# Ledger of designs, part 45: peptides against a protein of PDB entry 4PAS

Target 1, 39 residues: chain A of PDB entry 4PAS
Amino acid sequence: SVNQASTSRLEGLQSENHRLRMKITELDKDLEEVTMQLQ
Target 2, 39 residues: chain A of PDB entry 4PAS as posed
Amino acid sequence: SVNQASTSRLEGLQSENHHLRMKITELDKDLEEVTMQLQ

## One batch from the design tools (peptide; made by RFdiffusion4, then SolubleMPNN)

Design b1_p29_5_s3 (from b1_p29_5, 16 letters changed)
Fold by OpenDDE base, seed 2:
Structure b1_p29_5_s3 (fold): chain B 39 residues (1-39), chain A 29 residues (1-29)
Amino acid sequence: as target 1 above (39 residues)
Amino acid sequence: SLLQQLEQAIKNGDLETAQQLSTQIQQQQ
């Protein structure tokens, strides 16, 4: 149904959002470490 | 973290620090 397709799309977007947020947090730590090493 | 510092600078209205941190973050992407 249209509702099932919309729910599955939302769940996919939520999972991708979580993945991207975790990746941003990792890159932020790596960025901070590099920044501290350059100071 | 640099992102947390940027968030805090924006919350404080410290536009100079926010611009510096934003530029620094963007240069490493």
Scores: peptide ipSAE 0.026, ipTM 0.521, DockQ to the pose 0.016
Fold by OpenDDE base, seed 4:
Structure b1_p29_5_s3 (fold): chain B 39 residues (1-39), chain A 29 residues (1-29)
Amino acid sequence: as target 1 above (39 residues)
Amino acid sequence: SLLQQLEQAIKNGDLETAQQLSTQIQQQQ
């Protein structure tokens, strides 16, 4: 149904959003470490 | 802070500003 397709699309977007947030947190930590090494 | 500005310059790929800020931080120590 249209509702099932919309729910599956939302679940996919929520999973991708979570993955991207975790990757941003990892990169922000790597940038902090590089910033500390440049001092 | 100078450290936050350095992190932001690195995040932006502004290597010239990052190098200037790193030098300024080292001169304050």
Scores: peptide ipSAE 0.024, ipTM 0.544, DockQ to the pose 0.012
Fold by OpenDDE base, seed 5:
Structure b1_p29_5_s3 (fold): chain B 39 residues (1-39), chain A 29 residues (1-29)
Amino acid sequence: as target 1 above (39 residues)
Amino acid sequence: SLLQQLEQAIKNGDLETAQQLSTQIQQQQ
């Protein structure tokens, strides 16, 4: 149904948003480590 | 973390610290 397709799209966007937030947190830690090594 | 410090500086209205942290983050990329 149109409602099922909309729900599945929202769930996909929510999972991708979570994945991207986790990747930002990983890159932040890597950046902090590199920054500390250069100081 | 650098991003958490940037978020907190923006939340506090500390634009000077936010600009310094943004510059530091950009220099490492």
Scores: peptide ipSAE 0.026, ipTM 0.514, DockQ to the pose 0.016
Fold by OpenDDE base, seed 1:
Structure b1_p29_5_s3 (fold): chain B 39 residues (1-39), chain A 29 residues (1-29)
Amino acid sequence: as target 1 above (39 residues)
Amino acid sequence: SLLQQLEQAIKNGDLETAQQLSTQIQQQQ
């Protein structure tokens, strides 16, 4: 159904959003560490 | 974190700090 397709898409987007947030946090930490080492 | 500091500088309207942090972040890319 349209509702099932919409729910499945939302779940996929929520999972990807979570993955991307975790990756941003990792990259921010790596950036801070590199920045601190260059000072 | 650098991103949190940038977010806070933007939120405070501290354009000088935001520009400095943005430049610093971009130099690491």
Scores: peptide ipSAE 0.025, ipTM 0.523, DockQ to the pose 0.016

Design b1_p29_5_s4 (from b1_p29_5, 15 letters changed)
Fold by OpenDDE base, seed 1:
Structure b1_p29_5_s4 (fold): chain B 39 residues (1-39), chain A 29 residues (1-29)
Amino acid sequence: as target 1 above (39 residues)
Amino acid sequence: SLEQQLEQAILDGDLEKAKQLSTEIEKLK
């Protein structure tokens, strides 16, 4: 149903938001390591 | 309406309320 699709979409967006936050944290760590190597 | 309440729950990010309302709506169909 449309309602089931809407709730599934919300769950997907929440999962994607969490995934993106984790990816940002990982990229920040990678950038820190590169910055330290360039010093 | 139940459909309007579901839309508001989704907009509020209240997933548990959204699931409960969705279940109730499906039971009435």
Scores: peptide ipSAE 0.038, ipTM 0.562, DockQ to the pose 0.102
Fold by OpenDDE base, seed 5:
Structure b1_p29_5_s4 (fold): chain B 39 residues (1-39), chain A 29 residues (1-29)
Amino acid sequence: as target 1 above (39 residues)
Amino acid sequence: SLEQQLEQAILDGDLEKAKQLSTEIEKLK
């Protein structure tokens, strides 16, 4: 149904949003490490 | 209505409520 499709899409978007937030945190740590090494 | 409540749950990001309401709506069809 349309409702099932909508809720499934929302689940996907929420999980992806969480994944991306975690990835941003990881990349920030990596960038900080590289910056420290270059100084 | 149940449909209006589902829409609001989705807008609020309350996935658990959205799932419950969606299931109830499907059962009534």
Scores: peptide ipSAE 0.038, ipTM 0.543, DockQ to the pose 0.095
Fold by OpenDDE base, seed 4:
Structure b1_p29_5_s4 (fold): chain B 39 residues (1-39), chain A 29 residues (1-29)
Amino acid sequence: as target 1 above (39 residues)
Amino acid sequence: SLEQQLEQAILDGDLEKAKQLSTEIEKLK
């Protein structure tokens, strides 16, 4: 069952990686918008 | 070994291969 735990962990990490990349994109757009408003 | 192949698949991020190998390993237990 150690192997099942390892694959489950990988699936979790992949999901989290995707979530974080989406969050980075959102924050980048928000930052750009704020920067434009300050100009 | 199958266990070594699984470890490498995980390190490579090849989830499909990892799942296949994991299934095979469990069948042998």
Scores: peptide ipSAE 0.038, ipTM 0.563, DockQ to the pose 0.103
Fold by OpenDDE base, seed 3:
Structure b1_p29_5_s4 (fold): chain B 39 residues (1-39), chain A 29 residues (1-29)
Amino acid sequence: as target 1 above (39 residues)
Amino acid sequence: SLEQQLEQAILDGDLEKAKQLSTEIEKLK
């Protein structure tokens, strides 16, 4: 149903938002390590 | 209406309320 699709989309967006925030943290760490290696 | 309440729950980010309302709407069909 349309309602089920809407709730499923919201769940997907919430989980993806969390995943992306964690990935940003990981990439920031990787960037820091690369920067240290270049110095 | 139940449909309007569901829309508001989604807009508020209240996922548990949205799921409950969605289930109730489907039962009434």
Scores: peptide ipSAE 0.038, ipTM 0.557, DockQ to the pose 0.099

Design b1_p29_6_s1 (from b1_p29_6, 10 letters changed)
Fold by OpenDDE base, seed 4:
Structure b1_p29_6_s1 (fold): chain B 39 residues (1-39), chain A 29 residues (1-29)
Amino acid sequence: as target 1 above (39 residues)
Amino acid sequence: SILEQLQDPSLSLEQVQQLLQERKNLLNS
């Protein structure tokens, strides 16, 4: 149904949003490591 | 930390943007 498709899409977007937030954290850790190596 | 706070799934888009801007300000200070 349209409602099931909309719910599935929302769940997918929520999962992707969470994944992206975790990826930002990993990139910040990588940046910290690079910064430490350059000092 | 700001990045740990960012993991809260209940945050609005505006709150996420504010946290990222705050982190950017810290990195550029």
Scores: peptide ipSAE 0.102, ipTM 0.648, DockQ to the pose 0.035
Fold by OpenDDE base, seed 2:
Structure b1_p29_6_s1 (fold): chain B 39 residues (1-39), chain A 29 residues (1-29)
Amino acid sequence: as target 1 above (39 residues)
Amino acid sequence: SILEQLQDPSLSLEQVQQLLQERKNLLNS
C-alpha cells in the first residue's frame, strides 16, 4: 500500500540519517588522530 | 560533546545543522 511504501521509505531515511551521523563522528576522530600524529 | 549530541535521533534538521556548524566553528578556531 501507499502507507506501507511511505513507512518503509521513512525507516530507510531514518537508518541512513543515523549512519551518516555516526560516520561524521568517526571521521572527526580519525582527523583528530591524524592531527595529533602530525604535531 | 557536540559529536555525542549529534547521535540523538530526536533532533530536528535545524538542530543537527546547528550542531554541525558549532563543530565547524570549533575546528576552524
Scores: peptide ipSAE 0.102, ipTM 0.647, DockQ to the pose 0.036
Fold by OpenDDE base, seed 3:
Structure b1_p29_6_s1 (fold): chain B 39 residues (1-39), chain A 29 residues (1-29)
Amino acid sequence: as target 1 above (39 residues)
Amino acid sequence: SILEQLQDPSLSLEQVQQLLQERKNLLNS
Protein backbone atom coordinates (compact mmCIF):
# COMPACT_ATOMS: atom_id res chain seq x y z
CA SER B 1 0.00 0.00 0.00
CA VAL B 2 0.98 3.69 -0.29
CA ASN B 3 1.15 3.87 3.52
CA GLN B 4 3.46 0.84 3.72
CA ALA B 5 5.74 2.31 1.03
CA SER B 6 5.85 5.66 2.87
CA THR B 7 6.63 3.94 6.19
CA SER B 8 9.43 1.86 4.61
CA ARG B 9 10.88 5.03 3.01
CA LEU B 10 10.78 6.87 6.36
CA GLU B 11 12.47 3.95 8.17
CA GLY B 12 15.22 3.93 5.52
CA LEU B 13 15.77 7.69 5.88
CA GLN B 14 15.83 7.41 9.70
CA SER B 15 18.43 4.62 9.48
CA GLU B 16 20.59 6.69 7.09
CA ASN B 17 20.23 9.79 9.31
CA HIS B 18 21.42 7.78 12.31
CA ARG B 19 24.35 6.35 10.30
CA LEU B 20 25.43 9.84 9.18
CA ARG B 21 25.27 11.24 12.74
CA MET B 22 27.43 8.36 13.97
CA LYS B 23 29.90 9.00 11.11
CA ILE B 24 30.17 12.69 12.13
CA THR B 25 31.01 11.57 15.67
CA GLU B 26 33.67 9.15 14.41
CA LEU B 27 35.28 11.84 12.24
CA ASP B 28 35.29 14.29 15.16
CA LYS B 29 37.06 11.71 17.36
CA ASP B 30 39.63 11.11 14.60
CA LEU B 31 40.16 14.88 14.32
CA GLU B 32 40.63 15.16 18.09
CA GLU B 33 43.22 12.36 18.03
CA VAL B 34 45.16 13.99 15.16
CA THR B 35 45.01 17.38 16.92
CA MET B 36 46.35 15.83 20.13
CA GLN B 37 49.21 14.17 18.23
CA LEU B 38 50.17 17.50 16.59
CA GLN B 39 50.37 19.33 19.96
CA SER A 1 28.62 17.15 24.88
CA ILE A 2 27.54 18.51 21.48
CA LEU A 3 28.32 15.15 19.85
CA GLU A 4 26.20 13.28 22.41
CA GLN A 5 23.32 15.71 21.81
CA LEU A 6 23.66 15.16 18.04
CA GLN A 7 22.67 11.49 18.49
CA ASP A 8 19.11 12.40 19.57
CA PRO A 9 16.85 11.22 16.70
CA SER A 10 14.07 13.62 17.76
CA LEU A 11 16.09 16.73 16.82
CA SER A 12 14.82 18.95 14.02
CA LEU A 13 17.05 19.79 11.06
CA GLU A 14 17.45 23.29 12.49
CA GLN A 15 18.61 21.90 15.84
CA VAL A 16 21.14 19.61 14.13
CA GLN A 17 22.48 22.55 12.11
CA GLN A 18 22.77 24.65 15.28
CA LEU A 19 24.75 21.93 17.09
CA LEU A 20 27.14 21.54 14.13
CA GLN A 21 27.65 25.32 14.00
CA GLU A 22 28.42 25.40 17.74
CA ARG A 23 30.98 22.61 17.24
CA LYS A 24 32.62 24.52 14.36
CA ASN A 25 32.80 27.64 16.54
CA LEU A 26 34.56 25.66 19.28
CA LEU A 27 37.06 24.19 16.80
CA ASN A 28 37.82 27.68 15.40
CA SER A 29 38.32 29.35 18.81
Scores: peptide ipSAE 0.099, ipTM 0.646, DockQ to the pose 0.036
Fold by OpenDDE base, seed 5:
Structure b1_p29_6_s1 (fold): chain B 39 residues (1-39), chain A 29 residues (1-29)
Amino acid sequence: as target 1 above (39 residues)
Amino acid sequence: SILEQLQDPSLSLEQVQQLLQERKNLLNS
């Protein structure tokens, strides 16, 4: 149904949103480590 | 930290954007 498709899409977007937020944090930690290594 | 706060799934798009901007400001200071 249209409702089921919309729900599945929302769940997918929520999962991707979470993944992206975690990835931003990981990249920032990696950047911090590189910055410390360059000091 | 800002990055830890970013992990809250209940945040609005506006709140996420604000946190990212704050982090950007810190990195550029």
Scores: peptide ipSAE 0.099, ipTM 0.645, DockQ to the pose 0.036

Design b1_p29_6_s2 (from b1_p29_6, 10 letters changed)
Fold by OpenDDE base, seed 4:
Structure b1_p29_6_s2 (fold): chain B 39 residues (1-39), chain A 29 residues (1-29)
Amino acid sequence: as target 1 above (39 residues)
Amino acid sequence: SLYEQLQDPSLSLEEVQELLQQLKKELDS
């Protein structure tokens, strides 16, 4: 149904949003580590 | 209601997804 499709899409978008936020945090940490090593 | 519960900003991602699954099951349309 339309409602089932909408809720399923929202579930997917929420999980992907969380994944992307975690990945950004990891990349920021990696960048900091590289910066420290280059000093 | 389940709709009202989804408005709680303190809910975790897991809790929101559980509520959505419950709503999806109840709507059946």
Scores: peptide ipSAE 0.063, ipTM 0.518, DockQ to the pose 0.037; fails the geometry check
Fold by OpenDDE base, seed 1:
Structure b1_p29_6_s2 (fold): chain B 39 residues (1-39), chain A 29 residues (1-29)
Amino acid sequence: as target 1 above (39 residues)
Amino acid sequence: SLYEQLQDPSLSLEEVQELLQQLKKELDS
């Protein structure tokens, strides 16, 4: 149904949003580690 | 209701996804 399709799309967007937030956090951690290694 | 619960802006993404899955199960259209 249109409702099921809409909710499935929202679920997909939310999961991708979560994935991207986690990736940003990982990159921030990696950058911090590299910065400390260069000091 | 599940619909009312979704209106809570303090819900985590995981909680919203769980509610949506429950709503999909209850909806027959």
Scores: peptide ipSAE 0.060, ipTM 0.509, DockQ to the pose 0.037; fails the geometry check
Fold by OpenDDE base, seed 3:
Structure b1_p29_6_s2 (fold): chain B 39 residues (1-39), chain A 29 residues (1-29)
Amino acid sequence: as target 1 above (39 residues)
Amino acid sequence: SLYEQLQDPSLSLEEVQELLQQLKKELDS
């Protein structure tokens, strides 16, 4: 149904948003580690 | 109702997703 499609889209966007936030945190940590290694 | 519960700003991402899954299951259409 239209409602099922809409809720599935929302679920996907929310989970992807969470994934991307976690990835940003990981990349920030990696950048910090590289920066320390270059000092 | 499940619809009203989704409006609670204190819900975690996991709780929101669970409620959405329940809504989809109950509508079954």
Scores: peptide ipSAE 0.060, ipTM 0.511, DockQ to the pose 0.038
Fold by OpenDDE base, seed 2:
Structure b1_p29_6_s2 (fold): chain B 39 residues (1-39), chain A 29 residues (1-29)
Amino acid sequence: as target 1 above (39 residues)
Amino acid sequence: SLYEQLQDPSLSLEEVQELLQQLKKELDS
């Protein structure tokens, strides 16, 4: 159904959003480490 | 209702997904 398709898309987008936020956190940590190594 | 529960900003991602799954089950259109 239209509603089921919409909710399934939202579930996918929410999980992807969570994944991306976690990746950003990891990259920020890596960047911090590189920055410290350059000092 | 399930729709009203989804408006709670304190819900975790997991809780939102569970509510959406319940909505999908109840809706037939």
Scores: peptide ipSAE 0.063, ipTM 0.515, DockQ to the pose 0.037

Design b1_p29_6_s4 (from b1_p29_6, 9 letters changed)
Fold by OpenDDE base, seed 1:
Structure b1_p29_6_s4 (fold): chain B 39 residues (1-39), chain A 29 residues (1-29)
Amino acid sequence: as target 1 above (39 residues)
Amino acid sequence: SLLEQLKDPSLSLEQVEELLQQLREQLES
């Protein structure tokens, strides 16, 4: 149903959002380390 | 953009951290 599709999409977006938040944290740490090494 | 600003090699560590914080805030908004 349309409602089921909407719910599934929302759940997908929420999980992707969480994944991206974790990924940006990893990249933050990596970039900080590289930046410190290059300065 | 914030991502483009991060390409500047002259940024201090503090400036990098501020840009990354802003990116995190955008992802969490």
Scores: peptide ipSAE 0.022, ipTM 0.416, DockQ to the pose 0.023
Fold by OpenDDE base, seed 2:
Structure b1_p29_6_s4 (fold): chain B 39 residues (1-39), chain A 29 residues (1-29)
Amino acid sequence: as target 1 above (39 residues)
Amino acid sequence: SLLEQLKDPSLSLEQVEELLQQLREQLES
């Protein structure tokens, strides 16, 4: 159904959003580590 | 994508910071 398709898309977007947030956190951590090593 | 651009080892620290900021802005929009 249209609702099922919309729900599945929303769930996909939510999971991707979570993944991207985690990736940014990881990169921020890595950036901090590199910054500390350069000081 | 911005994430793929971050994989470039030739990026300066400033460029990495700018890309991360752009990603954060996209997620918050």
Scores: peptide ipSAE 0.021, ipTM 0.416, DockQ to the pose 0.030
Fold by OpenDDE base, seed 3:
Parts: C-alpha cells; sequence; structure tokens
Structure b1_p29_6_s4 (fold): chain B 39 residues (1-39), chain A 29 residues (1-29)
C-alpha cells in the first residue's frame, strides 16, 4: 500500500540519517585529533 | 577502518587523497 511504502521509505531515511550522523561525528573527532597533533 | 588509516603519519599526500576519495565514496553509497 501507499502507506506501507511511505513508512518503509521513512524508516530507510531515518536509518541513513543516523548512519551519516555517526560518520560525521567520527570525521569531526579525527579532524580534531589531527589538529591537536599539528599544534 | 579508512578513518583510522588516515591517522598514519607515514602516508604520502597521494595516499591521503586516495583514502579521502574512498571515504567520500562510502558516504555517497
Amino acid sequence: as target 1 above (39 residues)
Amino acid sequence: SLLEQLKDPSLSLEQVEELLQQLREQLES
């Protein structure tokens, strides 16, 4: 159904959003570490 | 992980660029 498709899409987007946020956090942490090492 | 590999101070500029490209590809996948 249209509602099932919409729900599945939303769940997929929420999962991807979480994945991307976690990856950004990792990148921010690594950049901070490199910055500190260069000081 | 690719992120942890970037912390290796022995990497050349070319190696860093390749790792960053691989990370960008992972983010886009």
Scores: peptide ipSAE 0.025, ipTM 0.399, DockQ to the pose 0.051
Fold by OpenDDE base, seed 5:
Formats: C-alpha cells, structure tokens, sequence
Structure b1_p29_6_s4 (fold): chain B 39 residues (1-39), chain A 29 residues (1-29)
C-alpha cells in the first residue's frame, strides 16, 4: 500500500512536470514574439 | 487565447496585468 501510494504520487508528479514544461515552451515562444514586436 | 490577446498593443497596463494573472492561473491548474 505504501509503495503503491508512492508510485502513484511519482507518476502524478511526472505527468504534471511534463505538462508544465510544455506550457513554459509555449510561453517562451510567445514572449519572444512580443519582444521582437517591442524592438 | 489569452496569449494572443497579450499581443494587442492597445491594451492598458491594467489589462496586461489581468491577462498575465489569468495565464499564471492556467499554468498552475
């Protein structure tokens, strides 16, 4: 039970990490575009 | 999208801040 809970938590954190990294990539792209428009 | 809205140069500072806050909320959801 303890090992199952730990595994489930790890899988949740890994999926969230992936989601956040994808969102950061999207934001970085759009920020670059806005920065170019401001120059 | 919220990100596309941020590209509008006619936005006030307050409007930009509101959009950024909404984006942060989406990121954390």
Amino acid sequence: as target 1 above (39 residues)
Amino acid sequence: SLLEQLKDPSLSLEQVEELLQQLREQLES
Scores: peptide ipSAE 0.026, ipTM 0.393, DockQ to the pose 0.050

Design b1_p29_7_s1
Fold by OpenDDE base, seed 2:
Structure b1_p29_7_s1 (fold): chain B 39 residues (1-39), chain A 29 residues (1-29)
Amino acid sequence: as target 1 above (39 residues)
Amino acid sequence: MLEEIKKEKEGVQSELTKVEQQIQELQQQ
């Protein structure tokens, strides 16, 4: 069973996971834009 | 510029993998 500390940690990790996934999406867009500019 | 963005993405992907693993470990407890 997860205690309150584990649940709070999980919520923090889920928020960080979302942030990192959004950053990957941003970087992929940047890569696409730069790639198109280099062609 | 292209290689710098790729390098940043590799760093972010590494952190993402660690966070996802930690989430999985907590969910298995």
Scores: peptide ipSAE 0.685, ipTM 0.917, DockQ to the pose 0.916
Fold by OpenDDE base, seed 4:
Structure b1_p29_7_s1 (fold): chain B 39 residues (1-39), chain A 29 residues (1-29)
Amino acid sequence: as target 1 above (39 residues)
Amino acid sequence: MLEEIKKEKEGVQSELTKVEQQIQELQQQ
């Protein structure tokens, strides 16, 4: 069973997962913009 | 500029993979 400490860690990891996914989206946009500028 | 952004993305993807793996491990307990 998931105890309170495991639950709090999971919530932290889920927040970090979201942050990292958003960062990938931003970087993909930056890559697209720079690629377009180099064409 | 392209190579710098690609390198940053690779770093972020590596961290994302680790976080996702840790989430899966916790959800299995």
Scores: peptide ipSAE 0.685, ipTM 0.917, DockQ to the pose 0.921
Fold by OpenDDE base, seed 5:
Structure b1_p29_7_s1 (fold): chain B 39 residues (1-39), chain A 29 residues (1-29)
Amino acid sequence: as target 1 above (39 residues)
Amino acid sequence: MLEEIKKEKEGVQSELTKVEQQIQELQQQ
């Protein structure tokens, strides 16, 4: 059902999905940096 | 430090999976 509440929830989840994906990218960079420092 | 970051990443990946599932469920309604 495409009501206003469902639409607003979907937009919130899409924003959170993007945030979490960007956080994974950040953590992968941190892992790379720490790995390099330990070598 | 590596193991702590890996553990954080596993936590974030778990939350990402839940959010993606919720998006799919809403799109099916």
Scores: peptide ipSAE 0.684, ipTM 0.917, DockQ to the pose 0.926
Fold by OpenDDE base, seed 3:
Structure b1_p29_7_s1 (fold): chain B 39 residues (1-39), chain A 29 residues (1-29)
Amino acid sequence: as target 1 above (39 residues)
Amino acid sequence: MLEEIKKEKEGVQSELTKVEQQIQELQQQ
């Protein structure tokens, strides 16, 4: 159904949102580590 | 290395914004 397709899409987007947020956190950590190494 | 990571982060942030917008659009229907 349209509702099932919308729900499945939303769940996929929520999973991707979480993945991308975690990737930002990882990159921020990498930036911190590189910044510390440059000091 | 620092500028490379910053550039990657900008790319990820752009994708994140797009995904968040799509979530909001689906939730408003």
Scores: peptide ipSAE 0.684, ipTM 0.917, DockQ to the pose 0.964

Design b1_p29_7_s2
Fold by OpenDDE base, seed 1:
Structure b1_p29_7_s2 (fold): chain B 39 residues (1-39), chain A 29 residues (1-29)
Amino acid sequence: as target 1 above (39 residues)
Amino acid sequence: RLEEIQRELQGVRSKLAETEAEIQALLAA
């Protein structure tokens, strides 16, 4: 059904959203480390 | 390396905004 499809899409997006947030955290840390090394 | 990380961050943040927008659209429907 449309509702089931929407729920499945929502759950997929929520998991992707979480993955992206974690990637940002990792990259921010990488950026911090590189910045310190350049100083 | 610094510029590469900044570009990656830009891409990830953009994708995050897209997912968040679609999530909100689905929740509002």
Scores: peptide ipSAE 0.683, ipTM 0.918, DockQ to the pose 0.941
Fold by OpenDDE base, seed 4:
Formats: C-alpha cells, structure tokens, sequence
Structure b1_p29_7_s2 (fold): chain B 39 residues (1-39), chain A 29 residues (1-29)
C-alpha cells in the first residue's frame, strides 16, 4: 500500500541519515588529526 | 589531504540535508 511504501522509505532514510551523521563524526576526527599534523 | 576531507565533509553534509528534508516531507504527509 501507499502507507507501507512511505513507511519503508522513511525507515530507509532514517537509517541513511544515521549513517551520514556517523560519517561526519569520522571525517571531523580525520580533519582534526590532519589539522594537528599541519601545525 | 585537508582539502580532500573538507570536500568529503561538504558532500556528506549536503546529502544529510537532503535526507533530512525528505524525512520531514514524509512526516508531514
């Protein structure tokens, strides 16, 4: 149904959103490390 | 390497904004 499709899409987006947030955390740490090395 | 990470961050943040916008659209429907 339309409702089921929307719910499935929402759940997929929420999981992707979480993955992206975790990637930002990782990249922020990488950036910090590189910045320190450049000092 | 620094500029590469900054570009990656920009890309990920842009994608995050897109997913957040679509999530809000679905929740508002």
Amino acid sequence: as target 1 above (39 residues)
Amino acid sequence: RLEEIQRELQGVRSKLAETEAEIQALLAA
Scores: peptide ipSAE 0.684, ipTM 0.918, DockQ to the pose 0.949
Fold by OpenDDE base, seed 3:
Structure b1_p29_7_s2 (fold): chain B 39 residues (1-39), chain A 29 residues (1-29)
Amino acid sequence: as target 1 above (39 residues)
Amino acid sequence: RLEEIQRELQGVRSKLAETEAEIQALLAA
């Protein structure tokens, strides 16, 4: 059904959202490390 | 390397904004 499809899409987006947030955290740490090394 | 990380961050943050926007659209439907 449309509702089931929407729910599945939502759950997929939420998992992707989480993955992206984790990636941002990793990249922020990388950026901090590189910035420190350049100082 | 610094500029590369900054570009990657920009891309990931942009994608995050897109996913968040679609999530909100679905929740508002």
Scores: peptide ipSAE 0.684, ipTM 0.918, DockQ to the pose 0.944
Fold by OpenDDE base, seed 5:
Structure b1_p29_7_s2 (fold): chain B 39 residues (1-39), chain A 29 residues (1-29)
Amino acid sequence: as target 1 above (39 residues)
Amino acid sequence: RLEEIQRELQGVRSKLAETEAEIQALLAA
């Protein structure tokens, strides 16, 4: 059904959203590390 | 490497904004 499709899409987006947030955290740490190494 | 990470961050943040927008759209429906 439409509702089922929307729910599945929502859950997929929420998991992707979480993955992206974690990636940002990792990249922020990488950026910090590289910045320190360049100093 | 620094500039590369910055570009990657920009890309990820852009994608995050897209997913958040669609999430909100679905929740508002």
Scores: peptide ipSAE 0.684, ipTM 0.918, DockQ to the pose 0.944

Design b1_p29_7_s3
Fold by OpenDDE base, seed 2:
Structure b1_p29_7_s3 (fold): chain B 39 residues (1-39), chain A 29 residues (1-29)
Amino acid sequence: as target 1 above (39 residues)
Amino acid sequence: MLEEIKKEKEGLQSELTEVDAEIAALKAA
């Protein structure tokens, strides 16, 4: 049904949102590390 | 290296913006 499809899509997007946020956090840590090494 | 990481981060932030917009649209429906 439309509701089932929308729910499935939403759950997929929420998972992707989490993945992206986690990756950005990792990159921020990488940036911090590189910045410190360049000081 | 710094610039490459920043560039990758910018790309991910753009994707995140799109994902958040789609989530908002679905929740508003």
Scores: peptide ipSAE 0.650, ipTM 0.910, DockQ to the pose 0.941
Fold by OpenDDE base, seed 5:
Structure b1_p29_7_s3 (fold): chain B 39 residues (1-39), chain A 29 residues (1-29)
Amino acid sequence: as target 1 above (39 residues)
Amino acid sequence: MLEEIKKEKEGLQSELTEVDAEIAALKAA
């Protein structure tokens, strides 16, 4: 149904949101480590 | 290396903005 499709899409997007935020956090850590190594 | 990581992060932040916009649109419907 339309409602099921919308719910599934929303849940997929929420999972992707979390994945993206976690990856950005990891990159921030990488940036910090590289920055320290360049000092 | 710093610039490459920054570019990747910028790409992910753009995707995150798009995902958040779609989530907001679905919740507003």
Scores: peptide ipSAE 0.651, ipTM 0.910, DockQ to the pose 0.947
Fold by OpenDDE base, seed 3:
Structure b1_p29_7_s3 (fold): chain B 39 residues (1-39), chain A 29 residues (1-29)
Amino acid sequence: as target 1 above (39 residues)
Amino acid sequence: MLEEIKKEKEGLQSELTEVDAEIAALKAA
């Protein structure tokens, strides 16, 4: 059904959202470490 | 190395914006 398809898509997107946020957090940590090492 | 990481982050932020927009669209429908 349309409802089931939309729900499944939403859950997939929410999972992707979380994955992306976690990767960005990791990169922010990397940026901090590299910045410190360049000082 | 700083610039490479910044570029990767920019790419991820763009993808995140797109994902958030799709989520918002689904919730509004």
Scores: peptide ipSAE 0.651, ipTM 0.910, DockQ to the pose 0.959
Fold by OpenDDE base, seed 4:
Structure b1_p29_7_s3 (fold): chain B 39 residues (1-39), chain A 29 residues (1-29)
Amino acid sequence: as target 1 above (39 residues)
Amino acid sequence: MLEEIKKEKEGLQSELTEVDAEIAALKAA
């Protein structure tokens, strides 16, 4: 149904949102580490 | 190295913006 499809899509997007946020956090740590090494 | 990581992060932030927009649209329906 339309409702089921929308719910599944939303759950997929929420999972992707989490994945992206976690990757950004990892890159922020990488940036911090590289910045420290360059000092 | 710093600029490469920053560029990758910018790309991910753009994707995140799109995902959040789709989420908002679905929740508003």
Scores: peptide ipSAE 0.651, ipTM 0.910, DockQ to the pose 0.959

